Peptides against a protein of PDB entry 1LOE. Designs and how they scored, part 1

Scores and structures below are computed, not measured.

Target 1, 181 residues: chain A of PDB entry 1LOE
Amino acid sequence: TETTSFSITKFGPDQQNLIFQGDGYTTKERLTLTKAVRNTVGRALYSSPIHIWDSKTGNVANFVTSFTFVIDAPNSYNVADGFTFFIAPVDTKPQTGGGYLGVFNSKDYDKTSQTVAVEFDTFYNTAWDPSNGDRHIGIDVNSIKSINTKSWKLQNGKEANVVIAFNAATNVLTVSLTYPN
Target 2, 181 residues: chain A of PDB entry 1LOE as posed
Amino acid sequence: TETTSFSITKFGPDQQNLIFQGDGYTTKERLTLTKAVRNTVGRALYSSPIHIWDSKTGNVANFVTSFTFVIDAPNSYNVADGFTFFIAPVDTKPQTGGGYLGVFNSKDYDKTSQTVAVEFDTFYNTAWDPSNGDRHIGIDVNSIKSINTKSWALQNGKEANVVIAFNAATNVLTVSLTYPN
Below, numbering starts at 1 at the first letter of every chain, in headers, positions and changes, except where a header shows other numbers.
Peptide ipSAE was made for these designs. It is ipSAE averaged over its two directions, with the distance scale d0 held at 1.0 Angstrom where the peptide's residues are scored. Compare it between designs on one protein only; published cut-offs may not apply.
The geometry check fails a fold that doesn't show the stated peptide or that is severely misdrawn somewhere.

## One batch from the design tools (peptide; made by RFdiffusion4, then SolubleMPNN)

Design b1_p8_4_s4
Fold by OpenDDE base, seed 3:
Structure b1_p8_4_s4 (fold): chain B 181 residues (1-181), chain A 8 residues (1-8)
Amino acid sequence: as target 1 above (181 residues)
Amino acid sequence: TYNLSYTL
């Protein structure tokens, strides 16, 4: 078997194992996805391809990722859309459509996108978000319209710890978010 | 703690 792993505790100004797209950059040893202005999108990709699915054997890899994030969204109306952790083909490009979190471009299911994402969504988009209007965690498969969601009360400006794991034996993706303080 | 899971 083969295993790929990486850990970034401090994001440097010349982070060689990341590919920055759009407005993504590093500052104060943090990864910052967007500028603090309207109409901005940014992404950061791990620079090496990850062998998740073997087309020859059909084998699928297990994976686990953990990270800490902070979102500043003091209200529900004059804020951006949130962010995702995502897995996509190596030639993936940032998407600029409003509400699509820089990853998707349609609410319709599109298997050709081959993209799986976990969203942390801070803005209610009437066309595809859960009708209760809550901020939410979502699992997105080939569409911005989540296949499953969980209402989430954002603690504004506080650090959240996230663990995302995929069990290849069961095909179950799990997401855990905790505010430690 | 918030937990969410789905079978892909």
Scores: peptide ipSAE 0.756, ipTM 0.981, DockQ to the pose 0.919
Fold by OpenDDE base, seed 1:
Structure b1_p8_4_s4 (fold): chain B 181 residues (1-181), chain A 8 residues (1-8)
Amino acid sequence: as target 1 above (181 residues)
Amino acid sequence: TYNLSYTL
């Protein structure tokens, strides 16, 4: 069984196993997607291709990923737009910014996107987000319009621990977010 | 803790 794993506890200025896109960079040993300025998109990709889905056999790999993130917005009540953990084709490039989080281009299902994402969405976009207007965790498949969501209260400036797991036997994707402090 | 699951 093929297994790929990696762990990054400190992000260096020359993190060779990451591909930085847009405004993504490292600072103070942290991966920083954007600065607190408007209309920016930053992404970071694991540099090695990972075989997750085999189009010929239909086989899908299990995976588990964990990370800690901080959203530090100058105004706790005006925060946009959030970020995603995503899986996309190896040649993926930054997509539409803003509410599309730099990973999608449409609220309509677009099979050609071949992108699955878990979003941590801090901004209510009326065109596709849950009507309750809550900040939310979402699972996105080929669309910025989540197939499922969970209301989430952002703790601005606090570390959140995330675990995302995919069980290939059941095709179930699970997301867990905890504020340990 | 926030949990979310879905069958893809």
Scores: peptide ipSAE 0.755, ipTM 0.982, DockQ to the pose 0.917
Fold by OpenDDE base, seed 5:
Structure b1_p8_4_s4 (fold): chain B 181 residues (1-181), chain A 8 residues (1-8)
Amino acid sequence: as target 1 above (181 residues)
Amino acid sequence: TYNLSYTL
């Protein structure tokens, strides 16, 4: 069985196994997607192609990823827009910013994007987000409009631990988020 | 803990 794994505990200034896009960079041993300013998009890709989806057979690999993130907004009452963990084609480039999180371009299902994302969405976009207006975790398949969501209360400035797992036998994607502190 | 799952 083919297996690929990696871990990064401290992000260095010359992190060789990441491709940085847009405003993404490393500082203070952390991967920083954006600064606390408007109109920025940052992304980071694992530098090696990973065989997750086989276009020839249609088979999908099992995978699990875990990470810790911090959203540190100067104003807890107005936080935009959030971020994603995503899987996309090897030649992927930053997409539409703002509510599209730099990963998608449409609220309509677009199979040509070939992108799956887990969003941690801090801003309510009336055109596609759940009508309750809650900040939320979402599963996005070829669209910024999530196929499923869970209300989530942001703890501004606090570390959140995330685990995302996909079981290929059941086709179930699972997301867990915990604030340990 | 927040949990979310979906069958793709």
Scores: peptide ipSAE 0.754, ipTM 0.982, DockQ to the pose 0.892
Fold by OpenDDE base, seed 4:
Structure b1_p8_4_s4 (fold): chain B 181 residues (1-181), chain A 8 residues (1-8)
Amino acid sequence: as target 1 above (181 residues)
Amino acid sequence: TYNLSYTL
């Protein structure tokens, strides 16, 4: 099978292998999705389409992605919605903001979205989030309502290392998050 | 470390 890989250590002002959407931009060598203001959505897509699902055979590719992120809320007691790593059709545009994280439009399962996301959700939306109210990591399939979640304590302003892997043989998606510092 | 997995 064919393998495709890419790595971005520093995000430059002219990052040609990314497509920026909404308020997404680069600053200080970091990809910045949003500023700490209301009603903003920013996204960045890898510019080359990745053949992850073969419609002819039905086969899905294995993948592994790793990244480091920082959520930096000006007020740790009033944190916004969070962000996702997502896989979506190549023509997708920013979707509903706020609790929908700019990736989904419904809590109801909508197969037409064709979107799988790992959310790092820092805001409790009573309509769909786990009832315990915890900030959480979630796996989202065609819905902002996660199919599985894990409570997660945000360390505001701290770097978190994430690894997301999909095993096509087992159809298992795994997520790990570590605060190394 | 936080771990989460699910079979899609």
Scores: peptide ipSAE 0.749, ipTM 0.981, DockQ to the pose 0.908

## One batch from the design tools (peptide; made by RFdiffusion4, then SolubleMPNN)

Design b1_p10_8_s1 (from b1_p10_8 with M1A F3L)
Fold by OpenDDE base, seed 2:
Structure b1_p10_8_s1 (fold): chain B 181 residues (1-181), chain A 10 residues (1-10)
Amino acid sequence: as target 1 above (181 residues)
Amino acid sequence: ARLGFSATTS
């Protein structure tokens, strides 16, 4: 089987292998997705298409990804929506609806979206988020309404390490998050 | 497919 691998240890100002969308940009060797203003979308895509989606079966190939992120949210009552790692069709475009994390546009399941996302959600949307109101990790398949969620305690301004693995044979997506520091 | 990161404010 074909294997595609890539790694970006630092993000440069002229990152040729990224497609920036909306307000996404790089600074200080970091990818920054949002600004501290309302109603913004920021995205960055790996520029090379990845052959992991089977349109006939709807299956995604085995994959493992890891990344480190920082969220600055010192005020829980004035917080942004969070962010996602996502897999979408090659022509994917930013979505502008608040709470949809720039990836989806409905809580209704839409198979034509062909989008899978792992969300790190910091804003409670009563229409689709878990009723406990906790910040959470979610697995989203063709809808912002997660098929599964787990509460996650955000450590403000701290680096979180994430590993996401998908096993196609078992159809299990595993997400791990740790704060090593 | 393409892989990416996305975030929003509202």
Scores: peptide ipSAE 0.741, ipTM 0.970, DockQ to the pose 0.840
Fold by OpenDDE base, seed 1:
Structure b1_p10_8_s1 (fold): chain B 181 residues (1-181), chain A 10 residues (1-10)
Amino acid sequence: as target 1 above (181 residues)
Amino acid sequence: ARLGFSATTS
């Protein structure tokens, strides 16, 4: 069994263990994916590849990750498009923007993407999002159309604490989000 | 694979 672990509490201007893509950058010791402007895609990858994808079975190895994120939109009632944690092939590049969150290109299942994501989706896209129109957490497997979702109330400008765990033996992914403040 | 974060605006 091989275990890979890392932790980043402060982000510097020379963050060598991150690969910045699109508009992603660091400022004020924060990883900033997008500015409050329209039509942007920002991504950041952990630079070290991790052997967690089984191409034969399509399974992901056991993992636990935790992070804190902030969405700070100028208008709390009009927030697009969302934030995503994802696992993708080592050569992954920014994908379609907007409602595809820079991670996917289709609502149809596409095994060739080899991408799993947990989305924190702030914008309702009628073509694939839950019909109730709620902001939601979603689990995405090779498609922007989530295999499962749960309503989530955004607290604009507040820090959200997230824990994501995957149990390969049971094939269960768990997501926990809390606003401690 | 690589782990990452992504965000978009529109």
Scores: peptide ipSAE 0.744, ipTM 0.971, DockQ to the pose 0.885
Fold by OpenDDE base, seed 3:
Structure b1_p10_8_s1 (fold): chain B 181 residues (1-181), chain A 10 residues (1-10)
Amino acid sequence: as target 1 above (181 residues)
Amino acid sequence: ARLGFSATTS
């Protein structure tokens, strides 16, 4: 059994273990995905590939990740699309199209994308989002249309703590979000 | 696979 771990407490201007895509960049020791302007995509990938699935044995790895995020909208009633934590093939590229969060390109299930995302979705897209219109956390497997969602109350400009864990034995992905302050 | 973060505005 092999274990891989990493931690980034401060994001520097020359962060060599990140691959920046689109408008993603670092400033003031923070990773910034998008600015408050229209029609942008920003991504950042951890540069080292990880082995989630063992092609020889078929075993799937457990994993736990934690992070802190801030969504800061100039107008709390006119916000952008949100963001995702995602796992994708090593050659993954930014995707365009409003509401797809830069990760997917269709609401149709496409197993060839091999992409899993946890979305923190702040904008209601009537074509695929839960009909109640709530801002929500979603688990996305090979589609922007989540396989499961939970309503989430955005606190604009506040730091949220997130923990995402995958248990391979049970095939269960858990997400927790708290606003500690 | 690679891990990452992604966001969009529209």
Scores: peptide ipSAE 0.749, ipTM 0.971, DockQ to the pose 0.905
Fold by OpenDDE base, seed 4:
Structure b1_p10_8_s1 (fold): chain B 181 residues (1-181), chain A 10 residues (1-10)
Amino acid sequence: as target 1 above (181 residues)
Amino acid sequence: ARLGFSATTS
């Protein structure tokens, strides 16, 4: 099968292989998605389209991605709304903000979204989030309401290392998050 | 498809 690989170690001010959306931009060699103010949506897309959807079966191809992210909220006791890795149509634009993480528009399954996401959700939305109220990692398929979640303890201001892998043969998506420091 | 990152505040 076809294999595509890319890596970005440092983000520059002229990062031509990224499409910035909303409040997303680069500064200090970092990709910054949101400002520490209310009601922001920031996104960044890898500019090159990928062939991840099988046109015949509709299945997702095998993939592995790794990245490091930081959530740095002014108030560690009230952190909203979260960070998301997603796969969406090539013409994707920022979607609903807040608890929808700029990626979805509904808690109801909407196949027209054609979006799969791994959310790192820091804010409890009673309408769709796990009832325990924990911050969590979620797997989202065409809906902000995750098909599966796991509690996650945010370390505000710390770097989290993430690995996401999908095995098409088994249809298993794995997510690993660690705070190495 | 495209890969991306997103974040929001409220």
Scores: peptide ipSAE 0.721, ipTM 0.968, DockQ to the pose 0.919

Design b1_p10_8_s2 (from b1_p10_8, 3 letters changed)
Fold by OpenDDE base, seed 5:
Structure b1_p10_8_s2 (fold): chain B 181 residues (1-181), chain A 10 residues (1-10)
Amino acid sequence: as target 1 above (181 residues)
Amino acid sequence: ARLGFSASTS
């Protein structure tokens, strides 16, 4: 079994292993996806293609990823749409913005998107988000309408530590988010 | 496939 690993602890201006899309860029050693400006999408891809799909079954292979992110909105009451970690085809480009997080184009299941995302959704979209209106973590498969969600309390401006793990044997994807500081 | 991060604003 082949294992691919990579780590980026500091994001530099000459980050050769990233593909920046939309408004995504690096500054102060951080990857910045969006600024507090309306109607924007920012994305960054790891430049090297990853063999994560089983060629025979189409199942996702085992993987573990960890990262730290910050959402820093003008205030805790006025927050934009959210942030995602996603896996998509190698030629993936920014998709619909706003509530679609730049990753999807529909709440209807679309197998052609070939995209899986873990969303950290900070804005309630009536058409597909959980009815309680809570900010939430969601698992999205070929649709912005999550297959599962969990309420999440945003700590505005704080660093969140995330671990995402997929166990192919059990078909379980685990998402952990903590605010250690 | 490629791994990525995305964010959006309305």
Scores: peptide ipSAE 0.727, ipTM 0.967, DockQ to the pose 0.923
Fold by OpenDDE base, seed 2:
Structure b1_p10_8_s2 (fold): chain B 181 residues (1-181), chain A 10 residues (1-10)
Amino acid sequence: as target 1 above (181 residues)
Amino acid sequence: ARLGFSASTS
């Protein structure tokens, strides 16, 4: 099987291996997706296409990715909608913002989106989020309504280490999140 | 496919 690997330890102003969309940008060696303003979407794509999507079956090839992110949400009543890692068609463009995280357009299953995402959701959307209202990690397949979720306690402004692994043989996606600091 | 990150605000 084909294997593609890449690593970005710091983000520079001329990060040519990234495609910035919406308000996404780099600063101080960080990739910043959103600012503290309303009604925005920020995205960044790895510029090289990855041959891991099976359009017929909807399957994704084996992969492992790791990253570190920071969410600043000092006010629980005035927060952004969340952050997501996603896999989408090569020509993917920003989708609906707000609770759709710039990745999806519906809570109904839409195979035409051809998008899989791991969401780190910081805003409770009554129409599709878990009823307990907790911030959560979700696995999204062609819908903002997660196929599975787990409550997640956000540590404001702290670096979260994430590992996402997919095993195609078992069809299991594993997400781990830790706060080492 | 392409891999990416996305975030949004309301």
Scores: peptide ipSAE 0.689, ipTM 0.963, DockQ to the pose 0.855
Fold by OpenDDE base, seed 3:
Structure b1_p10_8_s2 (fold): chain B 181 residues (1-181), chain A 10 residues (1-10)
Amino acid sequence: as target 1 above (181 residues)
Amino acid sequence: ARLGFSASTS
């Protein structure tokens, strides 16, 4: 069995193993996806393609990823859209439009997107988000409209630890988020 | 496929 793994403990100004798109950049050893301005998109992709689906056998690989993030959102009315961890085709490009997190472009299911995302959504979009209006974690398959969501209480400016795991045998994607401090 | 992070503002 072949295993592919990588780790980035700090982000440098010339990070050769990342492809930056839109306003994504590194500063102070952190990956920063968007500037604090309206109507922007920022992304960063790991430069090496990952073999997740075997075209010969149809098998899907297990995977696990972990990361730490910080969101600064001192109020709920002047807030950005949030961010995602996502998996997409190698030629994926940034998508415009508020609320789509730079990944999708419709609430309608589009199998041709071939994109899966875990969203950490800080803005309530009436057209597709859960009606309770809570900030939430969502699992998105080929659509910004999540197939499953869970309310998430943002701790402003605090570091959150995330683990995302996919079990191919059960076809279950697991997301965990904790604030250790 | 490629793995990545993405964010947007409105």
Scores: peptide ipSAE 0.730, ipTM 0.968, DockQ to the pose 0.880
Fold by OpenDDE base, seed 4:
Structure b1_p10_8_s2 (fold): chain B 181 residues (1-181), chain A 10 residues (1-10)
Amino acid sequence: as target 1 above (181 residues)
Amino acid sequence: ARLGFSASTS
């Protein structure tokens, strides 16, 4: 099958291969999605569309992505809503903020969303998050209510390394997160 | 489809 790959090691002020949405921008060679202010959504899309869903079968193609992210909250005990990697339609725009992470609009399954996300959720929303209240990694399919979650301990201000892989043959999505430092 | 990153605050 056809393979497409890309890599961005440093972000510049003229990052033409990204589409910035909401409050997203680049600074100090970093992609900054939000600042520590209330009621904001920031997004960045890779500008080139990718072919993930097979029109005939509806299956998702194999993919592997890796990235490093930092959540830096002024108060480690009261962190904002979280960060997410997502795959959405080419014309995707910022969606509901807060606990919906700017990616979804409902906790109910909505196939019209056509959005898959891996959330790194730092805020407990009682309406849909795991009842233990833990910060968590979640896999979201057409809903902010994750189909699966795993507890995750945020290290505020530290770089987290993430690898996300999807195996189309087995329909298994794997997520790994490490704090190397 | 497009790949992206998103974050939000409330």
Scores: peptide ipSAE 0.698, ipTM 0.963, DockQ to the pose 0.912

## One batch from the design tools (peptide; made by RFdiffusion4, then SolubleMPNN)

Design b2_p13_2_s2
Fold by OpenDDE base, seed 1:
Structure b2_p13_2_s2 (fold): chain B 181 residues (1-181), chain A 13 residues (1-13)
Amino acid sequence: as target 1 above (181 residues)
Amino acid sequence: GYKRIGFSATRTV
């Protein structure tokens, strides 16, 4: 059994194990994905590709990832568009901005995307988001339209603790978010 | 197969 793990507790100004895309950068030991301007898209990839499935056996890897994130919006009642953890092809580049979170290009299922994401969506897009208008956590498979969602109350400027786990045997992805502080 | 993991965010307001 092969196991791969990594951790980054502090982000340096020259973080060699990250690939920065769009407006992503590091400052004061923090990874910052968006600049303090309108219409910005930022991404950061872990530089080492991960082996998620074995082409010979068909076995898919289990994984657990944990991280903290902060959304700092000038106005807590007007926040767009959100934050995303994603798994994508090795050569992935920023996709459509805005409500597509820089990860997808379609609300319809597009297998060519080969992308799975967990979205923390702060903005209601009537074309694909849950009709209740709640900010939400979503699981996205090859589409910005989530296959499942759960309401989430943003605490602006506060650190959220996230755990994402995938069980290959059951094909179940679980997401938890807490505000400990 | 191999993939890359990462974070993404957008700001429009």
Scores: peptide ipSAE 0.761, ipTM 0.969, DockQ to the pose 0.920
Fold by OpenDDE base, seed 2:
Structure b2_p13_2_s2 (fold): chain B 181 residues (1-181), chain A 13 residues (1-13)
Amino acid sequence: as target 1 above (181 residues)
Amino acid sequence: GYKRIGFSATRTV
């Protein structure tokens, strides 16, 4: 079975294997997606396209990805929208619609977006987020309105470890988040 | 088929 893998432990100023979009950039060995300003979107794509589907066999690839993130959100009132790990068409462009995390442009299901995202959502959007208002992890398929969510207690400024795995045989995506410290 | 993977974040307000 063919496998593609990569690892970036420290993000440098000349990160050639990333495509930066919007306000995304690297600083202090971290990928920084958003600034503390209103109406901003920042993205970074791995430069190499990923072969996820074999046209000859119809097989969809399994994948496992892991990453560490930090969110600074000391209060829930003055808070950014959150961020996503996403998989999108090769020519994907940042989306500027508010609350769509830079990935989607509607709460309606749109198969033509061909985009899957795991959201780490820190802002309650009454129109589509879980009614309990909790910060949450969501799985988004072609819509910002998650197909499944789970409440997540953000530890402000702490490093969270995330593992995302997709099992093609079962069509199940799993997400785990831990604060190791 | 091919896709790109990445990270995205926004701040609206």
Scores: peptide ipSAE 0.753, ipTM 0.968, DockQ to the pose 0.836
Fold by OpenDDE base, seed 4:
Structure b2_p13_2_s2 (fold): chain B 181 residues (1-181), chain A 13 residues (1-13)
Amino acid sequence: as target 1 above (181 residues)
Amino acid sequence: GYKRIGFSATRTV
């Protein structure tokens, strides 16, 4: 089958294969999504569109994505709002900030969003997050209210390794997160 | 159909 792949190990000051949105930028060879201020939203898109859905056959592509992220908060006990990997329409723009993670605008299912996200949510929003109040990983389909969640313990300032895989045949999305160091 | 993949983050505290 046809395969498309890319890898970015270090982020440069002239990263032409990224589309920066909001407060997203690169510094010290790292992609930085938020500024060191309150009420910031930042995003970065891979510039090349990805063929995920075949309109003729209805087939959805399999994919595997891996990345490393760091959340470095001044206070490990008060962190908001989180980080997310997402797949969205080609012309996607930053959405609602705060607990909506810049990706969604509603806790209700909104098919017009056409967006799937894996959230790493550091802040408990009573209106839609799991009632246990834990920081969590969530799978979001057209809504900030996750279709599935799992508790996640943030290690402040540490690199988390993530692997996200989708099996089109089974329609199963898997997410793994480890702190190797 | 085509999509774009990306990362997003917000900070409010």
Scores: peptide ipSAE 0.761, ipTM 0.969, DockQ to the pose 0.908
Fold by OpenDDE base, seed 3:
Structure b2_p13_2_s2 (fold): chain B 181 residues (1-181), chain A 13 residues (1-13)
Amino acid sequence: as target 1 above (181 residues)
Amino acid sequence: GYKRIGFSATRTV
């Protein structure tokens, strides 16, 4: 059994194990994905490719990832689109289509994307988001149109703890979000 | 089968 793990507690100005794309950067020991301006895309990839499946056995890897995030959204009328944790092909590049969170380029299912994302969506897009208009967590498979969503009450400026786990044996992806404080 | 993991965010309006 092969196991790989890593952790980043503080993000430095020269974080060599990250690939920054678009407007993504580090400041004050935090990873910052967006600027406070319109039409921005920011991404950061872990530089080392992850071995997702074994070509000999066909077995898919289990994984667990955890992270903490803060969103500052003082009002609902001037808010960014949200962000994702995503898994994509090694040569993945930022996508600039509005509302697609920099990961996808269509609300239609596109198997060639080979991308899975967990979205933390703060902007209501009428064409594909849940009709209740709630901020939500979504699981996205090859499309910005989530296969499953759950309403999420954003606590402005508060640290949220996220755990994302995938069980290959059951093919179940689990997302947990808590505000411990 | 290798992939990269990461974070992505946008601000449209």
Scores: peptide ipSAE 0.743, ipTM 0.966, DockQ to the pose 0.834

